# Peptides against a protein of PDB entry 4CIC, part 249

Target 1, 148 residues: chain A of PDB entry 4CIC
Amino acid sequence: KVSTKGHYGVQAMFDLAQHFGEGPVSLKSIAERQGLSEPYLEQLIAVLRKAGLVKSVRGAQGGYILAREPRDIKVGDIIRVLEGPIAPVESVSQDDPEHSLKFDFSVTKSVWEKVKKSIEEVLDSITLADMLKDAEEAQMAQGYMYYI
Target 2, 147 residues: chain B of PDB entry 4CIC
Amino acid sequence: KVSTKGHYGVQAMFDLAQHFGEGPVSLKSIAERQGLSEPYLEQLIAVLRKAGLVKSVRGAQGGYILAREPRDIKVGDIIRVLEGPIAPVESVSQDDPEHSLKFDFSVTKSVWEKVKKSIEEVLDSITLADMLKDAEEAQMAQGYMYY

## One batch from the design tools (peptide; made by RFdiffusion4, then SolubleMPNN)

Design b2_p30_7_s3
Fold by OpenDDE base, seed 3:
Structure b2_p30_7_s3 (fold): chain B 148 residues (1-148), chain C 147 residues (1-147), chain A 30 residues (1-30)
Amino acid sequence: as target 1 above (148 residues)
Amino acid sequence: as target 2 above (147 residues)
Amino acid sequence: PFPDDEPVGYIPDGALEFPDDEPVGYIPDE
């Protein structure tokens, strides 16, 4: 499961991407558009800010902006910041030393490493700019369906 | 992380694959080899049996066997049985009708669907026979390092 | 602690559980 944290983090970052170049966006406005709790969004934005993916702007018209252009932020970058490195399947073998799994689960480990690599490749292949483009294409497709 | 259930399920099925053709394997022996609790393994095997991936053999030398050849069981088949269909990211929007997410998260949904598809493709590309081959190759490589 | 009630995009039981998901394996002793 993509964690709720990852899911909402990508949504929040995508909202900021949609407003990129328009100036600072308030957390309240993001929360309202994305259906997120404002307190939860504050926590997400704090992490994203610390990682340098977003910037805070101070003042009466303050809020948050993307720290980079949408093309320079991968979905994988967002997920790594929020969830940490896609942890290799920590072999359950390390946490309980008494259950020395006699069987070298090297083969099963390799399966999960392949899965991990595949996920990373997908997430690193998608930028916020790609998501913006997909949204525009979807909106155009909807517009054309109403004119037919 | 793959769920503990998926992880241990693949381990248990792989153990049965290693003994394929040798007759029934006891749950106790699988549990001992794979470092699993026997009660946990009983639950996993019950699900796998119901799904037709394993068969129970009755008798004094009873136990479990793979219901199919290792080449005919994908890792994806095991995961789907244990974890259910890698469900589409059920949009959070359906469970709480009052929080009508006004924003059509169609774009974010598409990202997760791509991830899902990628996982499915990987898991469906690996059979228990492939895992057996990889184990044999690893054992040979270790053997050659000692000579 | 993230409040439990936030609709986690329910990736069904069996997709990549992230580390903070409690090991589902606790079958309560009946």
Scores: peptide ipSAE 0.029, ipTM 0.758, DockQ to the pose 0.082; fails the geometry check
Fold by OpenDDE base, seed 2:
Structure b2_p30_7_s3 (fold): chain B 148 residues (1-148), chain C 147 residues (1-147), chain A 30 residues (1-30)
Amino acid sequence: as target 1 above (148 residues)
Amino acid sequence: as target 2 above (147 residues)
Amino acid sequence: PFPDDEPVGYIPDGALEFPDDEPVGYIPDE
C-alpha cells in the first residue's frame, strides 16, 4: 500500500504542478481541490518544504510553489521524502541466532529487495511533468467523448 | 512493506519448497525453522491450503506439503492468496462528485497502477524453484568461504 | 500520530505496504 501520506503527498504535489508558473497556491485551495483536510495538508507540505520540494511564498498572494520544475521532481522523490527510503521488509528475525533462519531470511529478503528495486525504478521513471502530460491527454480524450 | 503475513507466508512456502519431495512437514518444524509462532503459522497455512497452494497430509507422518512443484508456484501466487489481489489504490474519492477531483484521482491512480503492475511482474517472475536455486547458490558461496 | 488515514493506495494489506509508520507485523509478544 502506498501510505495515505504518500498518496496525498503525490496529489498535493501534482496540484502544485498543475499551477506551476501561475504563482503561489494557498493550502486552502489545494485542500479544496484535492479533498484533503487543511491540517493534514499543512503537515504534508511542512515535510515537503523541509525536503526542498516545495517553497513557501509570503505575502498577500502567499502560498506554496514547487521548488523545482515538474520535470525535475520524480514521484520517487516525493515518496522518499514522505515515507523514507522504501524500507526492505523489516527483517523480523535479526535477533534469531539460528543460522538456518538467517539463510532463509536472506533468500526471502532478496525477493523483497527485487520488489523494492522495481518500485523505485517505476517511481523514479515518473515525473510530475509526466503526470501533467497524462492529465492533458485524459482531458483531451474526455473532450473528444463529448463531441461524439 | 510486504505485510508480515506476506513475508511469513513466503517463508513458510519456501520452507515447504526446501522439503518438497521429502514428505509432509509438520507445522511445528516449519515454525521452529522459520522463527514463526505455531498459531500464526496455522493461520497462514489454513489460508494457503484453502487456496490450493498447500496440502495437508494426515497420519503419523502427517503435516503439509506444497500442492504443486516449486516451479509452478510464483511468489505472486502466494502474495495474492495471502493479501488478495494487489488491489489498485482504493480510490478514496469514488464519492467525491467534483469532476476535477475525479480527474486528479485518475492521474494519481495511474501512478499507483503502474507501481502495482511492476510489483506483480516481479512477483510473478519469481518461483519457489528460483528461490531454491538462489538458496543453493548462497550455500555454495558460504561453503567456499569456509575452505 | 497521523489520524487513522484510510489507506488510499491498496496494494493489498499484505503486499508491499510502503512503510506506514506502524510496524504491521505485530508478532504477538510471547
Scores: peptide ipSAE 0.034, ipTM 0.767, DockQ to the pose 0.095; fails the geometry check
Fold by OpenDDE base, seed 1:
Structure b2_p30_7_s3 (fold): chain B 148 residues (1-148), chain C 147 residues (1-147), chain A 30 residues (1-30)
Amino acid sequence: as target 1 above (148 residues)
Amino acid sequence: as target 2 above (147 residues)
Amino acid sequence: PFPDDEPVGYIPDGALEFPDDEPVGYIPDE
């Protein structure tokens, strides 16, 4: 399960990517478009801003912008900021060192490390620019379905 | 997170794989070796048994065995039984169909489906037999470090 | 009920747990 935080964080960042180069976007407008509560979005944006993925612009037309181009922001970067490092299996602190077959734990741990690595590879292979392209392709496909 | 349930389920199944062909293993012995509570293991084994991944043997030397050879049990099979289907992003039931840019949700959903598919591919590529082999290789490597 | 506190094989805590209960922020229509 991607956390709700990760899911909504990617949605908010994608919304900012769609408006990249158009100027600052208000949190209200992002919340409305993405179906998010504004207070929740404020918390997400605060974390993303602190991590340097978004910038705040002050003034009457203030709001938020991506801090980098969409091609320079991976989905993995967003998830790491919001969720923390894709942590390996928390080492079950086997409090009792005597009875745990240390070896069996190493093999099972290696399975979860492989899963983690695969998730990281997928999330690091997708940029906000890739998501924008996928969105454009899907819009074109929908547009063609209405004309056929 | 692979749930605690998934983690411990894989450990318990791996323990049964290590003893495959030796006869029934008691839950107590699995619990002791894997550092699991016996009551928790009973719940896990009940689910795994119902799914047909393990069999119970009755009698004085009763216990549990794998229902199939270790090569015929994927880690993905264990996880699906214990966790259910590797759930895609629970569709945020966007209760309000009117305001959600349906399109943006489709693109973000596709990201999570790619993640899900990758997890499934990894877990379905690993059998209990692969884990046994990795264990043997690691034991040999440790044995060579002591000589 | 599985006791919650047992060591979850960490795929990162948040990355694969959809927290169930975060209120879908119903933006009330103003």
Scores: peptide ipSAE 0.033, ipTM 0.760, DockQ to the pose 0.172; fails the geometry check
Fold by OpenDDE base, seed 4:
Structure b2_p30_7_s3 (fold): chain B 148 residues (1-148), chain C 147 residues (1-147), chain A 30 residues (1-30)
Amino acid sequence: as target 1 above (148 residues)
Amino acid sequence: as target 2 above (147 residues)
Amino acid sequence: PFPDDEPVGYIPDGALEFPDDEPVGYIPDE
């Protein structure tokens, strides 16, 4: 499963992308739109801010904005920030050094490394701008179904 | 992290592949070679057997064998049996019908579906025979480093 | 502690447990 953290982090970042250029968005408004708890969102935003993916704006219209354009933020960037490096298959070898030497372990590890690489490639191929485009296309498709 | 279940399931199946054609392998011997607890391996093998990936052989040399040739078993087949279908993003929509209608949910879901598809493609591209070949190649490479 | 029970966007359990998901398999320390 994608961690809840990764899932909600991508949702929160996507919400900020939808409002990019409109000014700061409050955490409350993001939480309401995305169906997230505000306290949970505060934790996510704190991590994302520390990583430089979001900026806080102070003032009466204070809130958060994307630190970069949506096209310059990959889903992979968000996931790496929230979940850490897509953990190398922590070689079960660290906990059992006797197993680390087993040839069978190396082959099995290579399978999971291939999976990891594939996931990274997918997540790095999708930007917030791509998600915005997909959103627009889906809205247009729904709109046409009501007119037919 | 790959689930412990998936990881150990692939290891156990790979061990059976290495011994394919040599007759039944005891769970104890698999456990010893793969560093698995025998009780845990019993649970894995029970699931794999029910799915028809392994067969039990009775007798003095009783144990388990692959039910198919190593080339006919994908890593994806093992994972699907042990972990269930690479579950569709259970639409968070079932638990929160109000969120199911949100457009944003559909876009985020599509990202995870792409990830899922990519994982499936990788796991379905690797057979136990491919793993055996990779093992042989790695052993040969290690042997050459000592000369 | 992130509430464990919130519906996680489905990557199959076996594909990527992200590092913070405790390895479910208790290998008893022998």
Scores: peptide ipSAE 0.034, ipTM 0.763, DockQ to the pose 0.087; fails the geometry check

Design b2_p30_7_s4
Fold by OpenDDE base, seed 2:
Structure b2_p30_7_s4 (fold): chain B 148 residues (1-148), chain C 147 residues (1-147), chain A 30 residues (1-30)
Amino acid sequence: as target 1 above (148 residues)
Amino acid sequence: as target 2 above (147 residues)
Amino acid sequence: PFPDDEPVGYIPEGALEFPDDEPVGYIPSD
């Protein structure tokens, strides 16, 4: 399950990517465009800023910008910041070392490690620049549909 | 997050796979081996049974067996039964069609669909037979470490 | 009712499900 936090974090970062190079974007404008509550977005942006994915700009045209180019921010970077390391199953068995569950635990753990690795590979393969490109392609496809 | 339900469901199904061909396994014995509460396991097994992954056997040697061979049960099948379809992000936007979020929503949705597809591919690539083989290989590796 | 399935963090606790976050979608998180 991508958490609402991960989802909205990716949306907010994508909004900042769409405006990358246009200057600072207000949290209000991101919230309005992304259908996010401004207080929730403030919390997300605070985490993303602390992780160095977003910068705050002060002044009359203050707001937020991406701290890196969209090509240098993976979706995986956003998720790791918001959600922490994509951890393997916290083995419930760590709390009771006496339960003979050790072996079956290793095999089931390996399944989840494979899934984790697969998720990481996918999320690390997608940058905000890739998302921007996909958005442009989708817009062009829609534009062509209106001219037919 | 594989839910505790998904995790324990895979453990319970794997336990049944380890005993496949040996006859019915009691819920108590699965619970003891897998460190699961018997009441929790009863609920899991009820769902798995309803989905046709497990069969109940009645009698003095009653219990549960896999309804199919371990090679014919994917981890993905277990997860889909316990957790439902690996749903794409339930688009929060379905409730407010007027929010201009439609386009950004499509791109972000595509990210999660890629993740979903990747998870499905992994989980559908692993059978209970693959898990049994991995367990045997691990046991042999441990056995060679003691000699 | 299943007891509140402690999210076995196959995706870490929090990595794909924030506790108070409406699950926007179940990617079965391993």
Scores: peptide ipSAE 0.026, ipTM 0.760, DockQ to the pose 0.318; fails the geometry check
Fold by OpenDDE base, seed 3:
Structure b2_p30_7_s4 (fold): chain B 148 residues (1-148), chain C 147 residues (1-147), chain A 30 residues (1-30)
Amino acid sequence: as target 1 above (148 residues)
Amino acid sequence: as target 2 above (147 residues)
Amino acid sequence: PFPDDEPVGYIPEGALEFPDDEPVGYIPSD
């Protein structure tokens, strides 16, 4: 499950991508546009900043910017920063050191590893630039629906 | 996150698949083999039974069997039964009726829908028969490492 | 404590939570 943290993190990063090249965006403005609490966004941005995905700009018109171009930030990068590695199924058996020797080739574990890999592939295939493009296409499609 | 429920449910169903054609398997024996608590397994099996993935057999040698052949049960079927539909991102905004009209074409929602679809495709591509085959291949590979 | 992390992205709470895995994307099981 993508945590609310992951979701809102991607949402906040997407907001920053939409404003990329326009200068620093205030947390307040992101929070207002994205329907996030400012205190929550502060925590997310702190993590994203520490990971080098965003930069803080100081001053009266200070705020945050993407640290890289939207095309150079994958959704997977954001999720890994906020949520950690898409963890492989930790075998429940690791707490029993005696069972550590059972090659718990849990066929079930292999299923979850396949799921994990699939998620990683999807998230790593989507950049913030792809999201920007999708947003533009959606806006155009909405515009066409209003003209029909 | 595959819930413990989904994980153990797939594990229990896989145990039943390994014993498919051998007759009813007791919950106790599944619990022992799979390292599950019997009470927890009872709850899982009750849900799986209600969904028609397993059948209960009554009698002294009673227990549970798969309701269908292993090839006719996808991992996705098990997960959907235990965890419900891989829900689309319930937009947080659905609780706010005023925001319902914003075509919350959350580009972020589309990302999660792609993830969901990918998970569903993977889980629907794997049957209990595929898992049985993978187990056999793994056992053979282990056997070859010992020789 | 991150506040009301409403589980948005339904990777089913139970689909991706690998038990001992470092908390990957915690879609909270709502």
Scores: peptide ipSAE 0.027, ipTM 0.755, DockQ to the pose 0.153; fails the geometry check
Fold by OpenDDE base, seed 1:
Structure b2_p30_7_s4 (fold): chain B 148 residues (1-148), chain C 147 residues (1-147), chain A 30 residues (1-30)
Amino acid sequence: as target 1 above (148 residues)
Amino acid sequence: as target 2 above (147 residues)
Amino acid sequence: PFPDDEPVGYIPEGALEFPDDEPVGYIPSD
């Protein structure tokens, strides 16, 4: 399951992408538009800022902006920042030495590595710019449905 | 994360695939070879049996067998049985109605559906027969390193 | 309930569960 953190992190970053070039966006406005708690969003934005995906702007019109263009931010970059590396199958051997899967079946591990690689490839193939384009196309399609 | 259940379920099914055609395998022998607790394996096998992926054989040489040939069992079939459908992003809306993500952003949902689809495609592309072949190739490669 | 349901590796059910996922409260707009 995409964590709530990953899901909301992508939503918050997408909101910032929709306002890219318009200046700083307040956390309050992001929270209202995305249906997020402001305290939760503060935590997400703090992590994203520390990773250099967002910048804080100070002042009366202060808030947050994307640190890079939407085309230069992959969904995979957001997820890696929030969740850490798409964890390989943490070999059950690391946390419980007594339940050390003595049989590190290289073959079963390879299945999960293939799954991991596929997830990484998908998330690294989608930028915030791609998401913006998809949103515009969806809005245009809805607009055409109201005129038919 | 692949649940421990999914991981161990695939291991147990792979063990049964390695012994396919040799007759019933005891849960004890699977547990010993896979480093699993026998009680945990009993629970996994019960679910897999109910789903028709394994059969129980009764008698002195009783145990479990695959219900189908290894080529007819996908890793995706095992995972769906043990974990349920590769859950879409459980819309946070289902479990906490107060936390209903009012903003079902169609675009963000589409990202997660693409991830789900990619996982399903991978898991449905791998059979227990493919895993057997990979194991044989790995053993041959190791054998060549020792000579 | 499987006792050792530790999430092993990225699959959809527990895939992207971040450890500190506080339930995102729906803040109703005042």
Scores: peptide ipSAE 0.031, ipTM 0.757, DockQ to the pose 0.197; fails the geometry check
Fold by OpenDDE base, seed 5:
Parts: C-alpha cells; structure tokens; sequence
Structure b2_p30_7_s4 (fold): chain B 148 residues (1-148), chain C 147 residues (1-147), chain A 30 residues (1-30)
C-alpha cells in the first residue's frame, strides 16, 4: 500500500514538475491545485528539501522548485525519501530466544523480497518527466474527443 | 504492504503444502512450527477454508489439508482471499463536491496501477509448489556446505 | 508526526481486523 504520505508526496512533486522552469511555486498554490492540506504539504516539502529533491526560494515571490530536472527524479526516489527504504518484511524480531524454531523463514521472506524488488523496479522506471509526458498525452486525447 | 494477515496466511499455507499428501495437520502443529498464535491461525484458516483453498478433516486425527495441489495455489490467490483484491490506491473519494478540482489524478493513479499490476504479476507467478522447490534447494545448499 | 497514514489500500469494509496487523514491510500497497 502506498502510504498517504507517499501518494501526496508524489502529487506535490508532480505539481512542481508541471511548473518546472516557471520559477518558485507557493505551498498554498500546490495545496489548492492538489487538494492537499497546506500544513501537511509543509511537512512533506521539509523532508523532500532535506533530501535534496526540492529547493526553497526566499522572497516575496518565494516558494519551492524541483532541485533537479524532472527526468532526474524517479518516483522511487520520492518514495524512498518519504517512506524510507522499501523495508523488507520486518522479520518478526527473532529476539524471543525460546521459540527459536528456525523454521526456514527464508522461503516466505524470498516471496516478499521478490515483491519488493518488483515494486522498486517499477518505481525506479518512472520519472517525473514520464509522468509529465503521460499528462500531455492524456490532455491531447481529451482535446481530440471534443473536436469529434 | 503485505499485512501480517497475508504474511501469516502464506506461512500457514506453505506449512500445509509441506505436509501435502501426509494427511490432515492440526492447527496446533502449524502454530508451533510457524511460531503463530493458534487463535490467530483459526481465523486465517476459517477464511481460507471458506474460499476453498483449505479443507477441514474431522475426527480424532482431524485437522486441515490443502484443497488443491500446491502447484494449483498461487501466492496471489492466498493474498486475494485474505486481503481482498489488491486494491488500487483508494482514489480519495471524489465525493467531497467542493474540492472537485479535477486535477488529473489520472497520472498519479496510473503510477499506482502499474505498481499494482507488478505486484499481482509477481504473486501470481509464485505457487506453493515453487516455494516447496525453493525450500528443497535451500536445504541441499546447506547440506553441501557441511561437506 | 504525520497524521495517521491510513493505509490507502481499500481494506474492504468488514475485512476482519486482525489484532496487531502491523503492516508487514513497506510494500507500497496499490
């Protein structure tokens, strides 16, 4: 499950990607466009900024910009910053010494590791630039439906 | 995230697969081997039984067996039964009429749909028979390190 | 603290709340 944090983080980063090159965007404007709470966005942006995905611009027309080009930011990078490494199934801490029946947790663990790897591969295959392209294609398709 | 339910459900089903053809296994024995709570297992097994993945055997040596061969049970089947369909990201219900800024939730949604599809493909590619084979291979590899 | 990140995955209403169902590993749920 993508956390609400991951979901909204990707939305906020995508909004910044749509405005890339136009200058700094206010958190208020992102919140209004994406239907997000401004205080929630402040928390997300603080984390993203610390990770070097976003830059703050100070001044009367201050706000935030992407720290890199949209093509150089993967969805996987955003998720890792916000949620941490896609944790393998927290091995139930084997620390209860007595029930150390070493049942081969290895096989079930391997299933979840395969799932994890698959998710990482998907998220690392999608950039903000890919998302921008998909949005443009969707808008063009809608435009053609109104002209028919 | 695989829920604890999904994780333990797969463990319980794998335990039953390891004993496939040996007759019914008690929930107590599964619980002991897998380090699971017996009451928790009872709940999981009830769901799995209702879905037709597990059969109950009655009698003094009663218990549970797989309802199908291990090769005919995907990990994805187990997860779908226990957790439901791998839900797409719940579209934040568009039902709050006022903030219907139709921002193209389509693109972000498409990312999560791709993730979904990838998870489904992985889980549907792994059977209990594949897991049994992997366990056997792991045991053989350990045996060779001791010689 | 981020507000309770409700796991975005539709747990169908009436999915048995298993006690202590800690989400096992960050699999981005769809």
Amino acid sequence: as target 1 above (148 residues)
Amino acid sequence: as target 2 above (147 residues)
Amino acid sequence: PFPDDEPVGYIPEGALEFPDDEPVGYIPSD
Scores: peptide ipSAE 0.020, ipTM 0.755, DockQ to the pose 0.084; fails the geometry check

